# Peptides against a protein of PDB entry 6TME: the designs that were tried, part 122

Target 1, 324 residues: chain A of PDB entry 6TME
Amino acid sequence: NRLKRAYIALQAWKKAFYSDPFNTAANWVGPDVCSYKGVFCAPALDDPSVLVVAGIDLNHADIAGYLPPELGLLTDVALFHVNSNRFCGVIPKSLSKLTLMYEFDVSNNRFVGPFPTVALSWPSLKFLDIRYNDFEGKLPPEIFDKDLDAIFLNNNRFESTIPETIGKSTASVVTFAHNKFSGCIPKTIGQMKNLNEIVFIGNNLSGCLPNEIGSLNNVTVFDASSNGFVGSLPSTLSGLANVEQMDFSYNKFTGFVTDNICKLPKLSNFTFSYNFFNGEAQSCVPGSSQEKQFDDTSNCLQNRPNQKSAKECLPVVSRPVDCS
Target 2, 324 residues: chain A of PDB entry 6TME as posed
Amino acid sequence: NRLKRAYIALQAWKKAFYSDPFNTAANWVGPDVCSYKGVFCAPALDDPSVLVVAGIDLNHADIFGYLPPELGLLTDVALFHVNSNRFCGVIPKSLSKLTLMYEFDVSNNRFVGPFPTVALSWPSLKFLDIRYNDFEGKLPPEIFDKDLDAIFLNNNRFESTIPETIGKSTASVVTFAHNKFSGCIPKTIGQMKNLNEIVFIGNNLSGCLPNEIGSLNNVTVFDASSNGFVGSLPSTLSGLANVEQMDFSYNKFTGFVTDNICKLPKLSNFTFSYNFFNGEAQSCVPGSSQEKQFDDTSNCLQNRPNQKSAKECLPVVSRPVDCS

## One batch from the design tools (peptide; made by RFdiffusion4, then SolubleMPNN)

Design b2_p16_2_s2 (from b2_p16_2, 10 letters changed)
Fold by OpenDDE base, seed 5:
Structure b2_p16_2_s2 (fold): chain B 324 residues (1-324), chain A 16 residues (1-16)
Amino acid sequence: as target 1 above (324 residues)
Amino acid sequence: SLDEKLKKLLEELKSL
């Protein structure tokens, strides 16, 4: 009996709660699991006459606890949303039995360990949110082989290069922000045909920006701030016909910020502050447009306010990194 | 198809 298995799983989970400040699981008593708060039942896909647990929503419950292996008995769950809790430990490998998993949101918890590779076992997964946890180690390249609409990895402890498989991703939104990613952005990034938003904020990324970024015709948000990027901005960035928000601040960029970038047709905000740019086009000057906001603060620009000293600029500007 | 059934299920769950 599927509901009996669900009962076992949910009771095991209730026992794994250390704190339930809103008494969310107070009604998790008895065999009628479909009446449980945050548990949603639906007709089974293989047998509409059978009622199964198809969804979990415990968002914002502030529950402290862990995910017990018995959750693998919830084999009919397609939606699993448990964000904004205090769940700790690892994602159980037993969740591989949840073959209908479509949306998996464990964001804003205290999960630890490596990337939850069990997520890669779900053939129908479309949404993966693991942000605001303590996941660590390498990002599996296979994540980008999945047909995901969104990939939220930000605010974790991931330590690796970004896999070259990123170019295979069909995701519209990808966040890497506030991790420990290192190395270069892969050139394959330009192959992300459906990409609208990508965020690299606050990593250890370095090297030159790949020219292939300019192939991201559908990107509306591109944030590479707070990294170790060097060299000039790629001239191919003039191809970002739909970019609205662009941030390159807090890097080590050099060279000239071109008119072709600052005149991008959809550009609303362009922040390139806290770099070593030694020139900018008039179209890049803050206040030059009413429709566009620019920030050129703390560069090596002449005749601009709030720039770095010549002493700070000279060692970097005199040794430009050639990205060609 | 299973996919169609899943989509329908998901829409129902999202509406709750």
Scores: peptide ipSAE 0.058, ipTM 0.758, DockQ to the pose 0.773
Fold by OpenDDE base, seed 4:
Formats: structure tokens, sequence, C-alpha cells
Structure b2_p16_2_s2 (fold): chain B 324 residues (1-324), chain A 16 residues (1-16)
């Protein structure tokens, strides 16, 4: 019986709770699992006469505990939302049995260990949110081979390079922010045909920005702030016809910020502060437009306020990195 | 609500 298996799983999970401050699992008693708070039942896809556990919503429950292996008995779950809790440990490999998994949100928890590779086993997965955890190690290249709509990886401990497979992603939103990613942004990034928002904030990324970023015609948000990027901004950024928010602040960029970038037709906010730019077009000057906001603070610009000293600028500006 | 989202999703999955 599928509901009997669900009962075993949910009772094992209740036993794995260390703290339930809102008494969310207080009614998790008896065989009627469909009455459990945060448990959602629906007719099974293979047999409409059979009721199954199809969804879990424990968002914002502040529950401390872990995910026991018995959760693998919830084989009919398509939606698993447990964000904003205090769950710890690893994501159980037994969740590979949840072949209908469509949305998996474990964000804002205390999960540890490597990337939960069990997420790669779900053939129908469209939404993956693992942000605000302590996941570590390398990002598996296969994550971008999946037909995901959104990939939230931010605020973890991921290391190594961003996989070249990123160009295969069909996701509209991808976040890498606040990890330990290193190396260059892959040139394959320009192949992300559905990309609307990408965030690289607060990593150890370096090198030149790839020219292929200019091929991201649908991107509305591009944030590469707080990294180690060098060289000039690619001239191909003039191709970002739909970009609204662009942030390159807190890097080591040099050269001239061009008119072609600052006059992008949908650009509303462009932050390039805390770099080593030595010139900007008049269209890039803060206050030059009422429709656009710019920040040029802490660069190597002449005749602008709040710039770096000559002592700070000279060692970097005199040795520009050639990205050609 | 998640319940409504789930219902919609399950209907979509049935059509596949």
Amino acid sequence: as target 1 above (324 residues)
Amino acid sequence: SLDEKLKKLLEELKSL
C-alpha cells in the first residue's frame, strides 16, 4: 500500500526532528497521512483511484532535524518544499526513488556534503533550489544537461571551476553567488538560449570576461560583482539588448567604459564601481541620464569624485591585461 | 498555494 509506505516515511521523519517550534508535526499521528500538516495528497498518475502523497510543504517551519533514508518511500512526491528550516546532514541517496520529482527546494537549511547528485537522477526535475546551505566541492557538469527552468546554487561552499556544460542549460535563472568558484566564466555561456538572470556575485572567478556574453540576448540581469575579473569589458556587451541590471563592481577591470555599453536600450542600472577603469564615456557618468543609474565610484577616472589614489591605480593601470 | 500548484502540475503530467 502506497499510503502505508508514506506513513512509514513520515513517522521516520518525525522521529528525525530535534525541534519543531511551531508544532508542525503535532498532528502527524495515525495512518491518515493526507491529513498531516504540510502533506498534500492527490490521485496517483498511474491509477486515479489510488490516493498518494504527491507534495510536501514544510517551508518556514524552523524545524531542526535531518532527512532519514525512509523518505525514499515517498515515491509519488513531485513537489518537495522544505525551505527555511534547520535540517542538517546530507540529502539521502534513497530519494533517487522519487522519480516524479519536479520541484526540489531545500534552501535555507544546514545541509552539508558534496552536491546532492541524487538530484541528477530525477528525469522530470524543473526547479532546483539548494541555496543557503553548506554544500561543498565541485559542481557536477551534468547539472546543466538537465532541462531545468531555475538553478539556485548561491550561498554555499562550492569550489572549483564552473563547468563548460553551462552553455547547454535551458534555465532562465541561474545563481552562483557567494560560493568559492574559481577560474574563468566558460565561453559556452553565450549558448544559454533561455537565460534571463545570471548572478556570479562574491566568488573567486578570474580572467577576462568572454566575448560570448554579448550573445545573451534575453538576459535582463547580469551580475559579476565581487570577483577577480581583469582586462577591459568586452565590446560585444553592446549586444545585450534586454539587459536592465548590470553589475561589474568590486573587480580588477581596466580600460575604458564605452558609450555602446552605457547606451544599451533597456539598461536601468549599471554599476562598475571599485575597479581600475581609467576612462568612461559621457553617457556613463552618474547623473547624465534620468532614466539610467550609474555608479563609477572608486575607479581610476580623471575629474570624477571618490576615485582611487594614483598610488593604488598606477600599478594596475600601467600593466593592463590584454584579453584579445 | 502548494495544493493548487500540485493539482495543476499533476494535470500537466497526466497529459504527457
Scores: peptide ipSAE 0.154, ipTM 0.830, DockQ to the pose 0.097
Fold by OpenDDE base, seed 2:
Structure b2_p16_2_s2 (fold): chain B 324 residues (1-324), chain A 16 residues (1-16)
Amino acid sequence: as target 1 above (324 residues)
Amino acid sequence: SLDEKLKKLLEELKSL
C-alpha cells in the first residue's frame, strides 16, 4: 500500500526532527497522511483511484533535523519544498527512488557534503535549488546535461573549475555566486542559448573573459563581480543586445572601456568600479546618460574622481595581460 | 498554493 509506505517515511522523518518551533508536525499522527500539515496528496498517475503523497511543503518551518533514508519510500513525490529550515546532514541516496521528482528545493538549510548526485538520477527534474547550504567539492559536469529551467548553486562551498558542459545547459537562470569556483569561465558559455541571468559574484575565478560571452543574446543580467579576472573587456560584449544589468566590479581588468559596450541598447546599469581601467569612452562616464547608470569608481582613469593612485595603477597598467 | 501547483503538474504529466 502506497499510503502505508508514506506513513512509515513521514513517521521516520518526524522522529528525525530535533526541533519543530511551530509544531508543524503536531498533527502527524495516525494513518491519514493526507491530513498531515505540509503533505499533499493527489491521485496516482498510474491509477487515478489511488491517492498518493505527491508533494511536500515545509517551507519556512524553522525545523531542525535531518532527512532519513526512509524518505525513499515517498516514491510518488513530484514536488519537494523544504526551504528555510535547519535540516542538516546529507541528501539521502534513497531519494533516487523518487523518479517523479520535478521540483527539488532544499535551499536555506544546513546540508553538507558533496553535490547531491541523487538529483542527477531524476529524469523529469526541472527545478533545482540547493543554495544557502554547505555543499562542497566539485560541481558534477552532468548537472548541465539536465533539462533544468533554473540552477541555483549560490552561497555554498563548491570549488574547482566550472565544467565545460555549461554550454549544454538550457537553464534561463544560473547562479554560482558566493562559492569557491576557480579557473577561467569556459568558452562554451556562449552556447547557453536560453540564458537570461548568470551570476558569478564572489568566487575565485580568473583569467580573461572569453569572447564567446558576446554570443549570449538573451542575457539580461551578467554579474562577474568580486573575482580575479584580468585583461581587457572583450570587444564582442557589444553583442549583448538584451543586457540590462552588467557588473564587472572588484576584478583586475585593464584597458579601455569602449563606447560599444556603454551604448548597449537595453543597458540600464553598468558597474566596472574597483578595477584598473585606464580609459573610458564618454558614453561610459557616470551622469552622461539619464537612462543609464554607470560606476567607474576606483580605476586608473584620468580626470575622474575617486580613482586609484598612480602608485597603485602603474605596476598593473604598464603590464597589461594579453588575452589574444 | 503547492496543492494547486501539484494538481496542475499532475494533469500535465498525465497528458504526456
Scores: peptide ipSAE 0.170, ipTM 0.838, DockQ to the pose 0.097
Fold by OpenDDE base, seed 1:
Structure b2_p16_2_s2 (fold): chain B 324 residues (1-324), chain A 16 residues (1-16)
Amino acid sequence: as target 1 above (324 residues)
Amino acid sequence: SLDEKLKKLLEELKSL
């Protein structure tokens, strides 16, 4: 009986709770699992006459505990939302049995260990949110081979380079922010045909920005702030016809910020502060447009306020990085 | 709600 298996899983999970401040699992008693708070039942896809546990929603429950291996008995779950809890440990490999998994949100928890590779085993997965955890190590390249609509990886401990497979991603939103990613952004990034928003904030990324970024015609948000990027901004950024929010602040960029970038047709906010730019077009000057906001603070610009000293600028500006 | 989302998803999955 599928509901009996669900009962075993849910009771094992209740036993794995160290704290349930809102008494979310208080009604998790007896065989009627479909009445459990945060448990959602539906007719099974393979047999409409059978009721199964199809969804879990424990968002914002502040539950402390872990995910026991018995959760692998929830084989009919397609939606698993447990964000904003205090679950710890690793994602159980037994979840590979949840072959209908469509949305997996474990964000804002205390999960540790490597990337949960069990997520790669789910053939129908469309949404993956693992942000605000303590996941570590390398990002598996295979994550971008998945037909995901969104990939949220931010605020973890991921290390190493961003996989070259990123160009295969069909995701509209990808977040890498606040990890330990290093190296260059892959040139394959320009192949992300469905990309609307990408965020690299607060990593150890370096090198030149790839010219292929300019091929991201559907991007509305591009944030590469708080990294170690060098060189000039690619001239191909003039191809970002739909970009609204662009942030390159807190890097080591040099050179001239061009009209072609600052005159992008949908650009509403462009932040390039805290770099080593030595010139900007008049269209990039803060206050030059009523429709666009610019921040040129703390660069090496002449005749602009709040710039770096000549002592800070000279060593960097005199040694421009050629990205060509 | 998750319930509404689930219902919609299940209908979509049935059509596949």
Scores: peptide ipSAE 0.148, ipTM 0.828, DockQ to the pose 0.098

Design b2_p16_2_s3 (from b2_p16_2, 13 letters changed)
Fold by OpenDDE base, seed 3:
Structure b2_p16_2_s3 (fold): chain B 324 residues (1-324), chain A 16 residues (1-16)
Amino acid sequence: as target 1 above (324 residues)
Amino acid sequence: SRDEKLEALLEQFRSL
């Protein structure tokens, strides 16, 4: 039966533990898997008279080990939360059998290898969190074809460009932060109709910001800090009617920061420090508003404190990148 | 290492 398969899977997993400092699996004994700590049972969707393992929650257990292929026997699992452990290795391909997977959180572990493409095989997946691991290589473009609510990729070793398919994403939150992504932000970004929060912090992204960012009407958080972006801020940013937090700091932006950006109706925090801006509107000056907070530190602004020297500014400001 | 700023933002949606 289904619980017998679950028993086999869970016992194989227990055997794959190298360290269980909180003795989380101490009660993982016997056939009654529904009593196991961190194991949650529910009536099967196809037969309410049958009890199945529907969820795993081992968050914050500090368990060292790996995910054995026998986990593929947990075919009824819809919720898999094992964050903040010390699991290593790769995500087993056998998890493709978990066709009910709805939330998959393996964040804050020691997983390695390429993007876990098995996640792409789950038709009902809505939440994917693989942040704070050592996943590497290219991000498969198919990730954005999935109807995900949230995509957390930050703090990994992903490289190459952000796929053009990003515009197809229905996610409200997407994080790319602290990877090795390079190239430009795709122009298709403006097609992300449900986007509320997007974070690009600490990558190797470059080029001009696409004008299409201004089409992100629902975005409340836009952070592109700590990259290699160049040129002026797009005038179309005036279209960000709901943006509250915006950060362009630690880039190579030039030009003038306009009223149209600083007077955005929902803007509460706008950080554009550590760039090469040579002018700002009065509305952008820190302290100009009680409702908005600005940071213009370390730019090429005249008559402002804590700016770059002329020696640092002149080589960049005199050679502005034309994004047109 | 964790980014404190990022963690603060993400906590609003789903914390670790």
Scores: peptide ipSAE 0.022, ipTM 0.650, DockQ to the pose 0.035
Fold by OpenDDE base, seed 4:
Structure b2_p16_2_s3 (fold): chain B 324 residues (1-324), chain A 16 residues (1-16)
Amino acid sequence: as target 1 above (324 residues)
Amino acid sequence: SRDEKLEALLEQFRSL
C-alpha cells in the first residue's frame, strides 16, 4: 500500500521536527495523508485508479528538524519543495528510491555535507535548487550531464574547480555565486547551448576569461563579479548578441574596454568597476547613452572620476597578463 | 514561479 508507506514516512518526518512555528504538521494525524498540510496527492502514473503522494510543499514553514531516511518511502514524489526552513543534517541517500523526482528544492536551509549525490540518481530531474545551505567539497562533474533546466548552487561552501562538463549542461540558468570555487572558467562553457543566465559572483575564480564565452548567443545575464580574473576582456564578447546584464566588477582585469562590447545590441547594464582597465571607448563612458548604464568606477582610466591612484595602478598595469 | 510549476505538474497528474 503506497499511502501506508507514505504515512510511515510522513510520521517519521514529523518526529524529526524540532520546531514547527506555524504548526504546519498539526494536522499530520491519521492515515489520510492526502489531507496533510503541504502534502499533495495525485493518481499514480502507472495506475490512475491509485492515489499516491506526488508532491511536498513546505516552503516558508520555518520548520527546524532533519530529513529522516524514511522519506525514501515516498517513492511517488515528483515535486519536493521545502525551501526557507531550518532543516539540518544531510540529504538522505534513501531518496534514491524517489525515481520520479522532477523538481527538488531544499534551498534556504541548514543542510551540510558534500554535494547530495542522490540528486544524480534521479533520471527525470529538471530543477535542482540547493542554494543557501552549507554544502561543501567538490561539485561532481556528473551534475552537468543531467538534463536540468535550472541549477542553483549559490551561497554554499563548494570548493575546487568548476567541472569541464559544464559545456554539456542544457540548463538555462546556472548559479555558482558565493561559494569557494577556484581555477579558471572552463573553455567548454561556450557549448552551453540553452544558457540564458550564469552567475559566478563572489568566488575565487582566476585566470583569463575563455574566448568561448562569446559563443553564448542566448545569454541575457552574465555576472563574473568579485573574483580574481586577470587579463583583457575577450574580443569575442562581441558575440553576446542577447546579453542585457553584464558584470565584471571587482576583478583584476586590465586593458581596454572596446566599442564592440559596449555597443552590444541588447546591453542595458554593463558594470566593469573595481578593476585595472587603462582605457575605454567613448561608448563605454557612463552617461554616453540613454539606453545603457555603465559603471567604470575605480579603474585606471584617465580623465574619469573616482579612479585608482597611480600608486595602485602602476604595479598592475605595467605587468599585463597575456591571455593569448 | 516554482509554485506555479508545482501546480501545473500536479494538474498533469490529476489529468491522467
Scores: peptide ipSAE 0.023, ipTM 0.662, DockQ to the pose 0.204
Fold by OpenDDE base, seed 5:
Formats: sequence, structure tokens, C-alpha cells
Structure b2_p16_2_s3 (fold): chain B 324 residues (1-324), chain A 16 residues (1-16)
Amino acid sequence: as target 1 above (324 residues)
Amino acid sequence: SRDEKLEALLEQFRSL
């Protein structure tokens, strides 16, 4: 019965293919779904004597099509990997029946619509990759209430602010890059106890950086480049004991870049170019260290090459934003 | 490029 349901689902999916350049579904014929290319069976968790479809891997198949609602019949699927295809439409709500979902990767497709809230219904979800799609609208706050290890949201059309619930996340990696997020980074960010890597690149984020960033003692990568951040860098950034890669370039930061930041013990690369910094410690100067790379290009620094003109700097530097 | 940097980061978490 379970494999019969899987057969119905997979045949419906095959029918929903508009193009299969590599003939991936060519062998999707007959009731033996476990022999289908990209379909993986395993003993059912509730009955080891029963074989069920436990995984789908169609990565890099360049398949054009959509996800039909019949995929909800794949109730035993825990791994769903279909990245690098040309699937379009929305993620079916019928996937809520896939209660064993553990890893969901639909990245690098042509999915549209709002955030796939069906992902929030999966109690055991640990990995969510929806990057490189056309998802739009608000990010639901509940995404960070889930016990996810990784959250990849980059290269979509998400708007609105980043939810304050971000502090509840147990994820080690979170990407917001290349969306349309706006507003400030929530102060609750400092509560992300397992965070190693966070990327905000290329959004419409603004305001001052919260001091609480300095509480991210496990972070190794912090990239906030290409936004609209203002003010000085928080002095609490000296607390980033494990940061290796830090990028604040292409913002509107002002003030002085301190020794306490540039001498961070694990810092390998620190880019703060294309801002309005008006001073830097000697330890921040490019070439000052053999172990660290710095970029101070296009700031308002004196006696440094490739800086902004006084005309460009004066209006901004003379009116620093107070983040206190 | 910035995109390359992001891709490199993401690649670390690709299992399949």
C-alpha cells in the first residue's frame, strides 16, 4: 500500500515534467519505485519489514516542471533533494503529510510565491535550503523556532524585517544574502548560541549594528556587506573571539576602526571598504600584518590611498549617527 | 567575487 501510494505520486510527478534533458525519469516505469533513478527506499521506521520511499535525490537533473499535490503521498520521505532543476510553481501544501522530513533542499529552482510555510509543519526538519529561487514576501518568525542546523534563504525576493525570533535559532549557518530584507538587525541576534556563519550580503538592511553581535562567540563568518548600515562599529565586536571572516564593506559606517577589532585573535580577513570611516588603528592598515588581510579602500581615511574625496566625506563624517 | 564567496560558504553544507 505504501509503495503503491509512492507509485501514484511519482507517476504524477513524471507527468508534471515539462522537460527531462538527461532522461532521469526514463526508468520511472512500473510498480517497482525503488528502482527508479533518484528514488531511494529504506525499511519503514514503524515496520522494518516494510520497504518505503525514504529519499528523493534529483539534484542537478535540469528538469523543468512543477511539484504536483500527489507528492503528499510520499509520506515516508525524510530526504528531499531536488536542487539545480527548473521546477516552477509553489511548494504543495500536501507535503505537510511528509512528517518525517529531515532535509529539504529545493535550492536553485524557479519556485515562486510566499515562504513555503509547509516547511514549518515538519517537526523533525533539520536542514532547509530554499536559496536561489523566487520566493517572496515576509519571512515567517516561526522559522527560527524550529531546531534547524542550517537555514539557507539567500538569492530570493524576501522582504520585510528580519524576525526578532532569530535569537531563538539553534542554526550554525544562516544566509539572508541577496534578498530585499529591510530594517535593523534584531538585538536578539546575540542569543544565537550555535551560530558559526551568518551572511546578510546585499539587502536593504539599515540602522546601527546591535551591540549584541559581540556576544556571538562562536561565529567564524560575519558578512554584512552591501547594505545601508550607519554609525560606528560596536565596541563589543572585540568579543568575537572566533571570527575569521568579517565584511562590513559597502555600507555607510562612520567613526574609527579600533585595534580591538583588528587584533581579534582568529581574524583572517577584515573588509571595511566603501564606507565613511575617518580613522583606523595601525593594526587595521592593509599590510600591517602577514597573517591578516585588511581592505580600507574608499573610506575617509587620511594619508591612505584610494579614499573618498573631502567633498564626498564631509557631509557624512560631520554628521555621524549616534548609535548609543 | 562576493557571490563566489557565498557559494564557497554554502558548498560546505552541501551533502548531496
Scores: peptide ipSAE 0.030, ipTM 0.739, DockQ to the pose 0.038
Fold by OpenDDE base, seed 2:
Structure b2_p16_2_s3 (fold): chain B 324 residues (1-324), chain A 16 residues (1-16)
Amino acid sequence: as target 1 above (324 residues)
Amino acid sequence: SRDEKLEALLEQFRSL
């Protein structure tokens, strides 16, 4: 019965292929679905004597097509990896029937529409990768209530603000890069206790950085480059005891880059170029340390090379944003 | 590039 349902699903999917350049589904013939390329069977969790389809791996198959609703018949699938294909359309709501879903990777495809909320229905989901697609609209706040190890959202069309629920996330890695997120970073960010790496690159984020960033004791990578952030860097950034890579470049920051930030104990690379900083501590000067790399290019610094002109600096530096 | 930096960061998760 279960393998028969799987057969129906897989044949419907094969029919939904527009192009299969590597002939991946060439052997998808007959009732023996466990012999299909990219289909993996295992004993059922509820009955070890029954063989079921437990995993799909079609990574890097360059398949063009869509995901048909019949995929909802694959009720025993726990691993679904179909990255680096040309699948289009939306993620079917019928996938809500896949209650054993543990890893879901649809990255590097051509999916469109809103965030696939069906992913929120899977109680045991640990890995979600939807990066490099065309998903749009608001990010559901509930995504951060999931017990995910990593959250990859980069290179999509997500809009609106980052949900305040971000502080509830237990993820070690979160990527927002190359979307259309706007507004401020929520103050609740400081509650992300397991965070190691967070990337905001290339959004429309603005406002002042929240002081609560300094509470991220385990963060090793913090990249907020290519946004519209304003004001001074929070003094609380001195609390980032484990940060190795920090990037604030291509923003509208002003003020003084302090010694306490540049002397962070594990800091290896700190880029604050292409801002409007009007001063820096000696410890922040490129070449001041053999162990740390700094970039202060294109700021409003005195007696430094490759800085902005007075004409560019004066209008911004003379009107600093007060973040207090 | 910034994209290269992001790709390097994410490479550890591509091995699936």
Scores: peptide ipSAE 0.026, ipTM 0.641, DockQ to the pose 0.037; fails the geometry check

